# Peptides against a protein of PDB entry 7Q4I, part 76

Target 1, 281 residues: chain A of PDB entry 7Q4I
Amino acid sequence: HENSTIAERLYSEVRVLCWIMTNPSNHQKKARHVKRTWGKRCNKLIFMSSAKDDELDAVALPVGEGRNNLWGKTKEAYKYIYEHHINDADWFLKADDDTYTIVENMRYMLYPYSPETPVYFGCKFKPYVKQGYMSGGAGYVLSREAVRRFVVEALPNPKLCKSDNSGAEDVEIGKCLQNVNVLAGDSRDSNGRGRFFPFVPEHHLIPSHTDKKFWYWQYIFYKTDEGLDCCSDNAISFHYVSPNQMYVLDYLIYHLRPYGIINTPDALPNKLAVGELMPEI

## One batch from the design tools (peptide; aimed at target 1 W215 Y219 Y240)

Design b2_p29_8_s2 (made by RFdiffusion4, then SolubleMPNN; from b2_p29_8, 17 letters changed)
Fold by OpenDDE base, seed 3:
Structure b2_p29_8_s2 (fold): chain B 281 residues (1-281), chain A 29 residues (1-29)
Amino acid sequence: as target 1 above (281 residues)
Amino acid sequence: SLEELLKEKEKLEKAIEELEKKNLERLKK
């Protein structure tokens, strides 16, 4: 029998709404597999699309399809969340329909933080935004206060947030959030290991898989190593995960166990006051 | 390859940023 008592506690205390970026062509191909795997562990799961799908629980946002409209879709998604769901969760995760997320590990990271702290987490990148921004593919999570500031303070002001729907979605939200004093948090664990990953586990875990000149090493905000030390034991997300790989990851993480190895979870940290962040490592 | 696609994405993102900067400069004049 699995002891899930701590996970159940965190499920109730650290409520997460997950919204999935998708499109009508991917409802059956990708999005349904998110719903059947890691998405079921969110407190609320919503698929943001251009077409409604009652089987998927997809919302038709008033946006066109295409790569040039991802920023538009993100703005409308958070507007929709703020209008209909701002009290349904404490934290609001954006993920793609090919992102895999270990929601329990995300709750563990978020536990000490107040949802009233204007903060967001993800895989932090250096360019374009002074405090950094979170990689869109790795997924990023906003506090309730961050969502409020984004929708109420940033979006209505063209000086604070880009009104056009063009641009890199993750960069544009990063600019908007910085302009309303939403802090780009540090998602690394106590050992300085990353938790949000913009690629599949294979690309992070295998040393020298990428050239040292690969753009990722210039973009990453915190210096990270390759290999097994790349990633937290409590990693949260991976990107470019195929539908088949989602089921494999679900099996490996939640079902497969090495016999005789019992892992005792670490004690929960103390909760931070509103506006406080964990010390940077 | 995925790497090639990511490089292309980066190139496009930089191009967009440059266009945005130029547009902002135009709007300030």
Scores: peptide ipSAE 0.022, ipTM 0.567, DockQ to the pose 0.056
OpenDDE base, seeds 1, 2, 4, 5: peptide ipSAE 0.025, 0.019, 0.015, 0.024; ipTM 0.601, 0.582, 0.504, 0.592; seeds 1, 5 fail the geometry check

Design b2_p29_8_s3 (made by RFdiffusion4, then SolubleMPNN; from b2_p29_8, 16 letters changed)
Fold by OpenDDE base, seed 5:
Structure b2_p29_8_s3 (fold): chain B 281 residues (1-281), chain A 29 residues (1-29)
Amino acid sequence: as target 1 above (281 residues)
Amino acid sequence: MEKELEEEKKKLKEKIEKAEKKALERLKK
């Protein structure tokens, strides 16, 4: 029997609404596999689409399809969340329909933070936004206060938030959030290892998988290495995860156990005050 | 730069999807 008591506690105390960016063509191909794997571990799971799908729990947002509308979808998704679901969770994760998330590890990272702290977490990139922004593919999580500020303060003001639907979704939300003093948090663990990853595990775990000239090394806000030191043992997300890889990851993470090895969880950190962040590492 | 990033992400995604498809085809044999 697995002792899940601390995970159950965190499920209750660190409530996460996961919204999945998808489209009608991906409902069956991708999104349903999120629902069948890691999405089950969210407190609330919603698929944000242009078409309703009652089997998937997909919402039809008033947006067009295509890559040029991702920013539009993100704006409408957070409006929808604020209107219908702002009290259903403490934290609000955006993920793609090819993002895999270890929700327990995210709850562990979020545990010390107040949901009333205007903060968001993800894979922090340094360009375009002074404080940085979170990579869209790795997924990013907003506090309840961050969602409130985004929807109520940023979105209605064209000077604070881009009114059109064009642009890089992750950059545009990053600009909007900065403009309403939502802090771009540090998601690294106590060893300085990343938790949100814009690529598959293989891409991060294999040394020299990418050239040093690869854009990622110029974009990453914090210095990171490749290989076994790339990634936290409490990693939260990976991107470009195929539907089949989601089931593999679910098996490896939640079912496969090395016999005789007991993983004892680290002690929970102290809770931070409202507005307080963990010290930079 | 944003367009370059999107294009590189797209190329990377396509490479990954292609590699996965090949891996799956090998497992079905």
Scores: peptide ipSAE 0.024, ipTM 0.566, DockQ to the pose 0.035
OpenDDE base, seeds 1, 2, 3, 4: peptide ipSAE 0.021, 0.018, 0.020, 0.017; ipTM 0.546, 0.538, 0.523, 0.470; seed 4 fails the geometry check

Design b2_p29_8_s4 (made by RFdiffusion4, then SolubleMPNN; from b2_p29_8, 15 letters changed)
Fold by OpenDDE base, seed 1:
Structure b2_p29_8_s4 (fold): chain B 281 residues (1-281), chain A 29 residues (1-29)
Amino acid sequence: as target 1 above (281 residues)
Amino acid sequence: MKEELEKEKKELEEKIEKAEKKALERLKK
């Protein structure tokens, strides 16, 4: 029998609303598979679309489709969350319909933080935003206070937040959040290993002769290695995960066990005060 | 197997790089 006592405790104490960026053409092809795999481990799961789908729990946002409207969709998604769901969770994850997330590992990372701390986490990138911004594809998680500041303080002010729907979604939210003093947190583990990944596991785990000119190495805020040392044992997310790979990952992570190996979880850290962050590694 | 995975990784990297370049070009406009 699996001992889920700590995971159950964290499910109650670290409530996560997951919203999934999708579109009507991907409801059946991608989004449904998120709902059937990792999305079921969120405290609340919402699909943000341009069309309603009652089977999926998809919301029709007042935005057009296409890559040029992703920033518009993100703004409307967080407005919708603030209006209807701000008290349903402590933390608010954005993910794509091809992002895979280990929600228990996210709760473990978030456990010490107050949801009243203006902070957000993800795969931190360096360009365009002084404190950095979180990669859109890897998924990023806002505290309740970060959502409040984004929707109430940033979005209504065109000097703080871009009013049009154009631009890179992750860069634009990163600028808005910085302008209202939401902190770009460090999501690395105690060994300095990353937890949010903008690519598939294979891309990070397999050492490649990636040209040092590859944009990713210039964009990462923290230095990361390739191979098995790339990734935390408590990794949170991967991007470009196919529907079939989501089921494989669900099996490997939650069902497949090596007989006779028992993993003892690390002790939970002490809770931080409001506004306090873990020391950077 | 390793060579195939390296090829797939490289193809994915190129696809992502092209997507990001397009996003950056849109930001510059």
Scores: peptide ipSAE 0.022, ipTM 0.520, DockQ to the pose 0.235
OpenDDE base, seeds 2, 3, 4, 5: peptide ipSAE 0.018, 0.008, 0.009, 0.019; ipTM 0.539, 0.374, 0.354, 0.531; seed 5 fails the geometry check

## One batch from the design tools (peptide; aimed at target 1 Y219 Y240)

Design b2_p30_1 (made by RFdiffusion4)
Pose (drawn by RFdiffusion4):
Structure b2_p30_1 (pose): chain A 281 residues (1-281), chain P 30 residues (1-30)
Amino acid sequence: as target 1 above (281 residues)
Amino acid sequence: EKETLEEQLEWLKDQEAPEDIIEYIEELIE
């Protein structure tokens, strides 16, 4: 048994819309499993694809397939969400079909922030954007105000926002958002542990690649060695999670517990004014 | 592991990442 009253209260207070980037080849192989596991815990779930599908109720974006059109799918998905869902949620999560998200921990992190604050959160990387950009695979989440500025202010101005549909989707949205004064938030916990992860848990708990010019150690905005200390008790996301591993993480996180060890929730911080972020770690 | 590295390489190439990083990743794949 579990008392989920606190999470149910945050469910209504912090509405999260989750959109999943997918394609027809992945509809049954990956996107289905996201819907059956963590996707149903979002306030609203949308599969963004290039073709329709009964099972997912997938939105067909006017965008071709291939890695060269991921940026186009991101632009069209946020345009579609602004057109049809801007008042349906406070927060707008982009995630791949191999991202796993603990949605309750996302509501915990977002609770103090105003949806009118222009901010987005994720795993923060240093290159190509001064204030940093968020890993596309770890998932990144935009405020309602961040979605308004992206669709209304950045997309219509080719100098601020790349008009071609090519490029690293996460780097490009990082540039458009910096160009419209959307803040790159700090998603670490109060102890400095990460919440958003671009790899499976094993790769962060046991870093095999050892600061040997591997791209991750160069890209990470906040320096850390990781290891057994890497990860928050309130971590939000992992990536490169197989469809089977979606169900395993669901079981180990939500079902399996050591008897007599009761997780006591940390108190919620007080709400912040518009434009304000939490004290820096 | 190899498939994951190949996917990371494709991602780095989308960013036009520095050549030394590309070579390092290719060596790992091999």

Design b2_p30_1_s1 (made by RFdiffusion4, then SolubleMPNN; from b2_p30_1, 15 letters changed)
Fold by OpenDDE base, seed 4:
Structure b2_p30_1_s1 (fold): chain B 281 residues (1-281), chain A 30 residues (1-30)
Amino acid sequence: as target 1 above (281 residues)
Amino acid sequence: EKKILEDLLEELKLMNAPQEILDYLEEEIK
């Protein structure tokens, strides 16, 4: 028998709206499995698509499908959220339909922060954006204030935010957010380990799994270790997770327990003032 | 391993990943 009291508290105090980037062809193939696994642990779950799906709770955004429209979809998704859901949550997670998220770990990371702080978190990349930007695949989470600034201040101004729907969505939102002074936060744990991952656990956990020239090592904003030291014990997300792997992860994380081992949660940190960030590690 | 890279390449293409990344993976798959 498990004690979930602290998780329940955080569920109430750190409200997360998760929006899932998907398309009509993936509603049944991928998105449905998000809804049946980790998406259930969001306070609100919305699938952003080009077609409505009542079974999935998918929203038809006024955008086309395809690689060159992802930025357009992201803009419309956040506009939709701002218009309809800005008060339904404190934090707003973008994830793909093949991203797996441990929402409790995200709430733990976010707990000290005010949702009125203009900040967002994810797997920080260093290119193109001075402060960095968050990898789209790993998922990224905006504070309520960050969403407000993005939608109200950035999007209406072509000088601050790209009006065209083309480009890498994660880079473009990163530019927009920087231009309205939304801070690219540090999502690493107290040991300097990452929490958001743009690949499956296997790619991060196995030492020397990738060539040293692999682009990822050039893109990551913070230095990271390989192997078991790559990842926080409180990791938040992984990408390229197949539908079947989502169920496996759900089982391993939430059901499978070694007999005689009891996890004791760490104490919650103190809450930060508005505009205050945790010290960088 | 090859299959993993192929799957990754496919996903990155869908995500509008930078061409340099795609090119890298294509070379690794060869």
Scores: peptide ipSAE 0.024, ipTM 0.535, DockQ to the pose 0.295
OpenDDE base, seeds 1, 2, 3, 5: peptide ipSAE 0.019, 0.021, 0.023, 0.020; ipTM 0.514, 0.550, 0.525, 0.508

Design b2_p30_1_s2 (made by RFdiffusion4, then SolubleMPNN; from b2_p30_1, 16 letters changed)
Fold by OpenDDE base, seed 2:
Order: sequence, then structure tokens, then C-alpha cells
Structure b2_p30_1_s2 (fold): chain B 281 residues (1-281), chain A 30 residues (1-30)
Amino acid sequence: as target 1 above (281 residues)
Amino acid sequence: EKKILEDLLEELKLMNAPQEILDYLQKQIE
């Protein structure tokens, strides 16, 4: 029998609404598998699409499909959340329909922070935005206050937030959030290891000298080690996870146990005041 | 294999990957 008492406590105290970026063609192919795996561990799970699907709990946003509409979807998704769900959670996670998230690890990271602190977390990239921005594929999580500032202060002002629906979704929201003083948080663990990953575990765990991944090292905001030290033991997300891999990860993380190894969770840190961040590592 | 590369290309576009990487993948698909 597992002792999940602390996880249950965090489920209640650190409420997370997960919204999944998807499209009608992926409702059955991808989004359904999110709902059947890690998405069930969110306090609220919503699929943001261009078509309604009652079985999936998908919302039809007034946007088209394709890369050029992703920024539009993100804006409309957070508008929808603010109007209908802002009090249903403390934290609001954006993920793709091929992102896998260990929600318990995210709650652990978020626990010390006030949801009234204007902050958001994810895999921080350094280009284009002075404070950095969070990679879209790795998923990023906004505090309730960050959502409020984004929707109420940033979106209505074309000088603060791009009114057009074009552009890189993650960069554009990063610019908007910076302009309303939402802080790009540090999601690294106490050892300086990353928690949000824009690739599958294999690509992070196995050092590859492939030219294809060289750009990642130029984009990553924080220096990270390669190999086994690349990733926190409390990693939060991975991207490019196939539907089949989601079930494998669910099995490995939540069911498979090495006999005789007992994992005792670390003590929770002290809660921070509103506006306070964890010390830099 | 082509489909895998196409999917990867689309994902990298979403992540605002460097144009050099996108161009490389596009050439592999063609």
C-alpha cells in the first residue's frame, strides 16, 4: 500500500487547472489519452479546441486551426478560464496534447508560492524576452494573479500585448507577461536541475552530439548538466510524448516499484509571502 | 519516417526553433 497522504494534501492545497491545447483532428488520437493518463490528476482538466466535444470536455474557441492561430487560441483560452474558472484553481497549466505532466511534482514546486504572486513557471528560454519566456511544448503554469494580469491588463492593451493572432505562442505570451510584471520564475530544483522539458526523457537523459539539439543549449536560460544530472528527480513535464508513451510513463511512475526501496518525501518548504520568490540557486 | 519528420517539424515550429533547424528538417522531408 502506498502512502499518498502528502500528495492528497497538495492536491487540495495546490489546485491546478490544466488546459490542453488541441484540435478536432487530435481529440481521439491524442487528447483522449491525456484525459486517460496524467490529465486525471489535475483538479480541473479542459481541452481547448476549435470544436466542442462533450465526451472530452473540449471547448470550442473562436479561432481557426494551424500554427498561425496558436497565439489566438492561447489568448482565447485564458479569457475563457478567467471568465469561467478563475476561482476553480490556484494555478493554471498550459500543455499540449503530446505533453506529459507529473502533476504531483508540479504541486511540490508550486507549494511555497502564493497564487496571488504574479509568477509563471516552465522551461525558461532566453531569446526574444529579457527575463526569458517559457517553452510552449514543455507546458507552463501561471498563478491566478498572472492570469488576471494577462487577461485584464495585458490583452486589452495593444502596446503591452500583441493583438494579432500570429507569432510564436510561447514568445508572445512571454512578452505580454513581462509587460505586466509577471515574473518568469525559476523552476529548477534545489540542485539546479530542470523540471520542465521540451523533449522526451530520452533526449535529455542521453547526451547526444546531434546538431539538431545544439540550438537547445543556446536557448535554455539556465545552464544544465548533461546525462543523469540533466533532470530533477521531481521532473514535471516532457514533450513529444506519444499516446502509447503516456501509458508507459503512467505505469513506470505510478505503478512500477522496485522492491525494498522506500521513497520518503522531503519536507515541504515554508510558504512565501505574496510577491516573494525562492532564493536563486 | 516522413510523417515522423513532418510531425517533428510542426512541433519545432510551435516551439519557435531556429530557422536553420526548420530548414534542415524541411529539406529532409522533400
Scores: peptide ipSAE 0.026, ipTM 0.529, DockQ to the pose 0.347
OpenDDE base, seeds 1, 3, 4, 5: peptide ipSAE 0.019, 0.016, 0.023, 0.023; ipTM 0.519, 0.414, 0.511, 0.489; seed 3 fails the geometry check

Design b2_p30_1_s3 (made by RFdiffusion4, then SolubleMPNN; from b2_p30_1, 15 letters changed)
Fold by OpenDDE base, seed 5:
Formats: C-alpha cells, sequence, structure tokens
Structure b2_p30_1_s3 (fold): chain B 281 residues (1-281), chain A 30 residues (1-30)
C-alpha cells in the first residue's frame, strides 16, 4: 500500500510538459525507455526529433541532426510547444533521451512559483551568462511565461537571440532568456543542496570521483560538495543514464521500500507572488 | 595521434565538456 495523495495533488496543480531531445537513431535505443520510465509521470510527454514516430509520439522538427544543430532543435522545439501546447502545462522541461528525472521532486521545487513568473531552473553554471545559465545535460525547466518570452520576444530578435543554429545550446538559450529578463532561478533545496545534476548519481555521490580541477567545479554557479552531502534528498535529475539504469532507478525510487520506514513529506511552502523568488539560502 | 584525439573527444563528449573545449580538440583533429 502506498499513499500518493500529495503527489497526485501536485500532478494536478503543477503541470509539467516534458520534451525530450532525441534523434531518429535513438528513438528505439533510448527515447522509448524514457517513455517507459520517468516520462510517464509528466503531464505531457513529447519527443523532439527530426523524424516523426507515431509509436513514440515523436515530432519531426525542421532541423538537421548533429551536435551543431542542437541549438536549432531547441529553438524549433519551443516554437512547437508555444504553438501547440503552451496551455497544456505550467512548466516546460527540456531533457535529453539519457536524462532521468524524478518529476515529483521537480513539482515540489516548482510548487511555490507562479508559472507567470519569468523564471527557469536547472543546474546553474556561471560562465558566459551574467546571471548564469542552466546546463543542458541536467535538463532545465521553463515557466510558461519564460517560454512565451523566449518564443515571442527573444527568438524573433537577432539582437536578443542568436539567429543561426550554431553554438552551445544551453549557453545560447541562457543568453536569450537573460535578454528577455527571464530569471535563472536557484534550484537548490533549503539545505543548499543541488537538485539538477549533469552526470550520473555515482559521479556526484562518490567523493573524489573527479579531480578538483575538473571543469565542472569551475562551472558550477553554487558551491557544492561531494558524497552524501552532494545532492538533495529531493534530487530532480541525472544525466548519462543508460536505458538499463533508467529501469533500475525507477525500481529503486518507486518500488523498492525499506520495510518499516515511513517517509513523511515536508509541508508545502506558501505560494509566491508573480515575479517573486524564494529567499536566498 | 589523430586516433588518440578522437578518443579524447568522445570521452569529453561523454563528460558533457564545455563546447569551447570540444571545439579546441576538434580543431586539433581537422
Amino acid sequence: as target 1 above (281 residues)
Amino acid sequence: MKKLLEDLLEELKLMNAPQEILDYIESLIK
């Protein structure tokens, strides 16, 4: 027996559209496993590709494939979302086909925020963008207002948003969003622990897994630790998760239970006004 | 040398290295 009443409430009140960055070669290899695991917990799930796949619910965007087209694909994906799905959700998550997301934890983080607040969340990096930008690999989530501003105000203006399809996807969207006053939110929990992670859990949870000179430590916007203190108990995402690992994570998170341990959720915070962010921690 | 750089590039991609680093390595291969 399981009590999911609060999770069900948040599913209704914090509606999330998840769009998955994929390509035709990964429809069967990766994307379908997202659909069979964590993607089921999104209110709406769309796979953004260059080819249509009716079984997967993949959309064929008018873009080429390859890493040099990721920015182009992101622009077209959000244009598609704005045109067809802007009212289907309150929040719009970008994830890769090898990202794993605990959607309930994301809803918990997002709950106090208005979707009319121009804000987005993810693993914040400090370079290139003054307010920071969200790492593409960890996935990032835009409010409805952020999507509107991106598509309607930023994309049509070459002075605000890069018109060509080249460049680092996450940096470029970060620049565009900053230019239309979409705020780069703080996704850390009340203990200052991160929620979005650009690597697999092992890379974050195991102390000294990476050299202290590893680029990640220079890029991370907020100070973070390794080991058990690396990550929020309400962590949201991990990257480079293989299809097999997705099923393992689904089992561990949603099925495996330590007998006799009852987890009582924290109380929901008060909702913020439009434009208001959580206090600094 | 080229093969080693190609292997390094693939590893850096797997580590989600910054694009500027990837571009630098690619410039050494081409």
Scores: peptide ipSAE 0.029, ipTM 0.561, DockQ to the pose 0.126
OpenDDE base, seeds 1, 2, 3, 4: peptide ipSAE 0.026, 0.028, 0.025, 0.024; ipTM 0.578, 0.566, 0.533, 0.554; seeds 2, 4 fail the geometry check

Design b2_p30_1_s4 (made by RFdiffusion4, then SolubleMPNN; from b2_p30_1, 15 letters changed)
Fold by OpenDDE base, seed 3:
Structure b2_p30_1_s4 (fold): chain B 281 residues (1-281), chain A 30 residues (1-30)
Amino acid sequence: as target 1 above (281 residues)
Amino acid sequence: DKKILEDLLEELKLMNAPQEILDYIEEEIK
């Protein structure tokens, strides 16, 4: 008895390809649970691994496994996407196999933007990159133009993009994207609340859960509050979500409803011109 | 809480996070 008309419209108009960072040891332990939960709401879902898995729909990228290869895997993943899937979507989400994403909320955020605008969104961190970079764990989404610039302009040039596969994956892609004038967007809602979160909901929703000296407070680009004021009502992602928690979140978000409370969605904003961003808040 | 920090530490190691961050998390686990 749910009215999903707007969600269905956005599914068609804001096409999202989700690629999941995983490895062979996590295909059954983690990745399959993404496929069984939030990943099914992507227009296209691909698991990027070092081994093929037909059941999971995993791609074997030409990279080794290990802590020093995540950046290499990201580069190869986007090369693969550009070669095979660049026209299959408008937006391209990277997520980990323990990231949970509310895809409808992401489509809502992305709706006003042109996929031809060189922009990407996520949880913005301030260190290392002048315009900021998006936290890898929270997931980040590139426009089609951003993917094109990354793969075609940045990756082939060692001066623009690190050729070595070592380093922090999220920082390195952030540097590359900045060097080709892909804008680090503001993913906050109209109230200034965050949408992408690099930790579990518990860490963000519970006041004073983390020490104020915790590194996160030094890394976050935008000022954020703790507790319920931390997070948008249209939050997009959380990280370090266990397989069991993914099913719980799926139930709570998509099935559990308080009887008698009917939410009317806000009107869609006007579409922006190519290259135009939402005003800063 | 400890388990969450352990998981965080593992992820940060995979991302080659700065040693100062790793050290901080390791101390919080102890």
Scores: peptide ipSAE 0.052, ipTM 0.601, DockQ to the pose 0.409
OpenDDE base, seeds 1, 2, 4, 5: peptide ipSAE 0.038, 0.027, 0.038, 0.027; ipTM 0.618, 0.599, 0.602, 0.568

Design b2_p30_2 (made by RFdiffusion4)
Pose (drawn by RFdiffusion4):
Structure b2_p30_2 (pose): chain A 281 residues (1-281), chain P 30 residues (1-30)
Amino acid sequence: as target 1 above (281 residues)
Amino acid sequence: TELEELLTKMLEHPPSDDEILRALELLEEL
């Protein structure tokens, strides 16, 4: 048994809309498993694709397939969400079909922040954007105000926002958001442990690649060695998670527990004013 | 050699998924 009253209260207080980038080849192989595991825990779940599908109720964006159109799919997905869902949620998560998200921990992190604060959260990388950009695979989440500025202020101005559909989807949205005064939030916990992860848990708990010019150690905005200390007890996401591993993480996180060890929740911080972020770690 | 060339290339641009997975595979071989 489990008492989920606290999470149910946060479910209504912190509405999260999750959109999943997918394609027809992944509808059954990957996107289905996201819907059956963590996707159903979002306030609203949307599969953004280039073709329709009965099982997923997928939205067909007017965008071709291929890695060269991921940026186009991001722009069209946020335009579609602004057009049809801007008042349906407070927070708007972009995730791949190989991202795993503990949605309850996302509501915990987002609780103190105003949806009118122009901010987005994720795993923060240093290159290409002064304030940093968020890993597309770890998932990043925008405030309602961040979605408004992206669709209303950044997309119509080609100098602020790349008009071609090519490029690294996460770097480009990082540039458009910096250009419209959307803050790159700090998603680490109060102990400085990460919550958003671009790899599976083993890769962060046991870093095999050892600061040997590997891209990750150069890209990470906040310096860390990682290891057994890498990860928060309220981590939000992992990536490169196979469809089978979606169900395993669900089992180990939500079902399996050591008898007699009761997780006691940390108190929720007080709400913040518009434009305010939590004290820096 | 392949791994060193691949890691240098990845730092010159946002790495692809294929590049990332291949770099990890090459590290396992070593």

Design b2_p30_2_s1 (made by RFdiffusion4, then SolubleMPNN; from b2_p30_2, 17 letters changed)
Fold by OpenDDE base, seed 3:
Structure b2_p30_2_s1 (fold): chain B 281 residues (1-281), chain A 30 residues (1-30)
Amino acid sequence: as target 1 above (281 residues)
Amino acid sequence: EELEKLLEEANKRPPTDEEIEEIIELEKKL
């Protein structure tokens, strides 16, 4: 008994390819649960691995496994996307196999932006990259133009993009994207609340859950609060979500409803011109 | 004491997967 007309419109107008960072040991343990939950709401879903899995729809990238190869895997994943799928979507989300994403909320955030605008969104961190970079665990989404610039302009140039596969994946892509003038967007809502989260909801929603000296407070680009004010009503992602928690979140977000409460969605914003960003808040 | 040291280090920067695994294993022994 739901009215999904606006969500269906956005599904068609804001096409999202989701690629999931995984490995062969996690195909059954984690990745399949992404496919069975939030991943089914992507326009295209691809699992990027070192081994092919036809049941999962996993691609075997020419990379080794391990933390030191995550940057290599990201480079090969976007090369694969550019070669095979660049026209299949407007936006290209990277997520981990323990990231949960509310794809409809991401489409809502992305709606005003042109895919030809060189921009990407996520949980913005301030260290190492002047404009900031997006947290790998929270997931980040590139416009089609951002993917083009990354693959065509950045990756082939060792001065613009690290040729070695070592380093923090999210920092390295952030450096590459900055070097080709891909803008690190502001993913916050109109109230200044975050949408991409590098931890589970509990860690953000519970006040004083972490020490004030916790690294996150030093890394976050925008000032954020704890508790219910931490998070947008249109939050997009959470990280460290267990397979069981993915099913719980799917139930809570898409099935459980408080009887008699009807949500009226806000009007869609005006579309921006190519290269235009939303005003800073 | 070992767990406390690991937790202190994990608070200074994003922890590695190895560090997280060590923390989890130590917590199970308590």
Scores: peptide ipSAE 0.154, ipTM 0.738, DockQ to the pose 0.340
OpenDDE base, seeds 1, 2, 4, 5: peptide ipSAE 0.057, 0.153, 0.039, 0.049; ipTM 0.695, 0.746, 0.575, 0.680

Design b2_p30_2_s2 (made by RFdiffusion4, then SolubleMPNN; from b2_p30_2, 18 letters changed)
Fold by OpenDDE base, seed 4:
Structure b2_p30_2_s2 (fold): chain B 281 residues (1-281), chain A 30 residues (1-30)
Amino acid sequence: as target 1 above (281 residues)
Amino acid sequence: SELEKLLEEANKRPPTGEEIKKIEELLKKE
């Protein structure tokens, strides 16, 4: 009934390791639902926790729990990935246990880029970091070279990367990555529509859902519209997605089809050289 | 106002999910 040939090709050519930020209290409540839905479409899926869980495939990182330890967990997660999995994928996605990701759309966005290009993608925010940083909740994806630079060049140097575990993890990794010349990429599609979203679809898709005084409008790096024009047809992620909503999204995206409407995928773009980015929109 | 205080705090750091929800609720009441 479906032609998945291109998706299968991209699965092989654009390998994605997904690591999920979680904790022991969320293994059953949230993380397992990621594993049962969108996480199964990653080439490799790892849950980063403070306790091991063999059923979930969770890793016990040597960090405490709580908001003030999220940065510590992120550092240890990428150290773990670099040590054990750096060659298992081309791209390395961080997501929360309440982030939903359309992995095929992420592969489509990443396809032209070399994994040896020092770049990362996500929902770009403008504060604190000159080039911007990627929202932690929306999920962000590092190239293999970005991971290497982060772990090998940034983390060992307290002048480049915060040594303590305090602070907002997404801001701190953004600072570290900037300091080692990892580029904050533009995740928008050719129409200028966003692909990574730090909220549920309703927040973005419903016009006038929030006042323009809402902090989000001050944080976004790129101008964004409301309503259906807010979001790419190839959107990648949403945040604050409940476990139940993950299954609904899986059904709507991968199973529900309007009869008589067949989507034909666009042609793949040309591959970029190492260090080359897509033109600005 | 409560909303103004929350917005000011949200502008200093990434807000928590609970803070976001509270902001959204307050915005809907205006």
Scores: peptide ipSAE 0.021, ipTM 0.570, DockQ to the pose 0.735
OpenDDE base, seeds 1, 2, 3, 5: peptide ipSAE 0.019, 0.019, 0.012, 0.020; ipTM 0.578, 0.527, 0.506, 0.529; seed 1 fails the geometry check

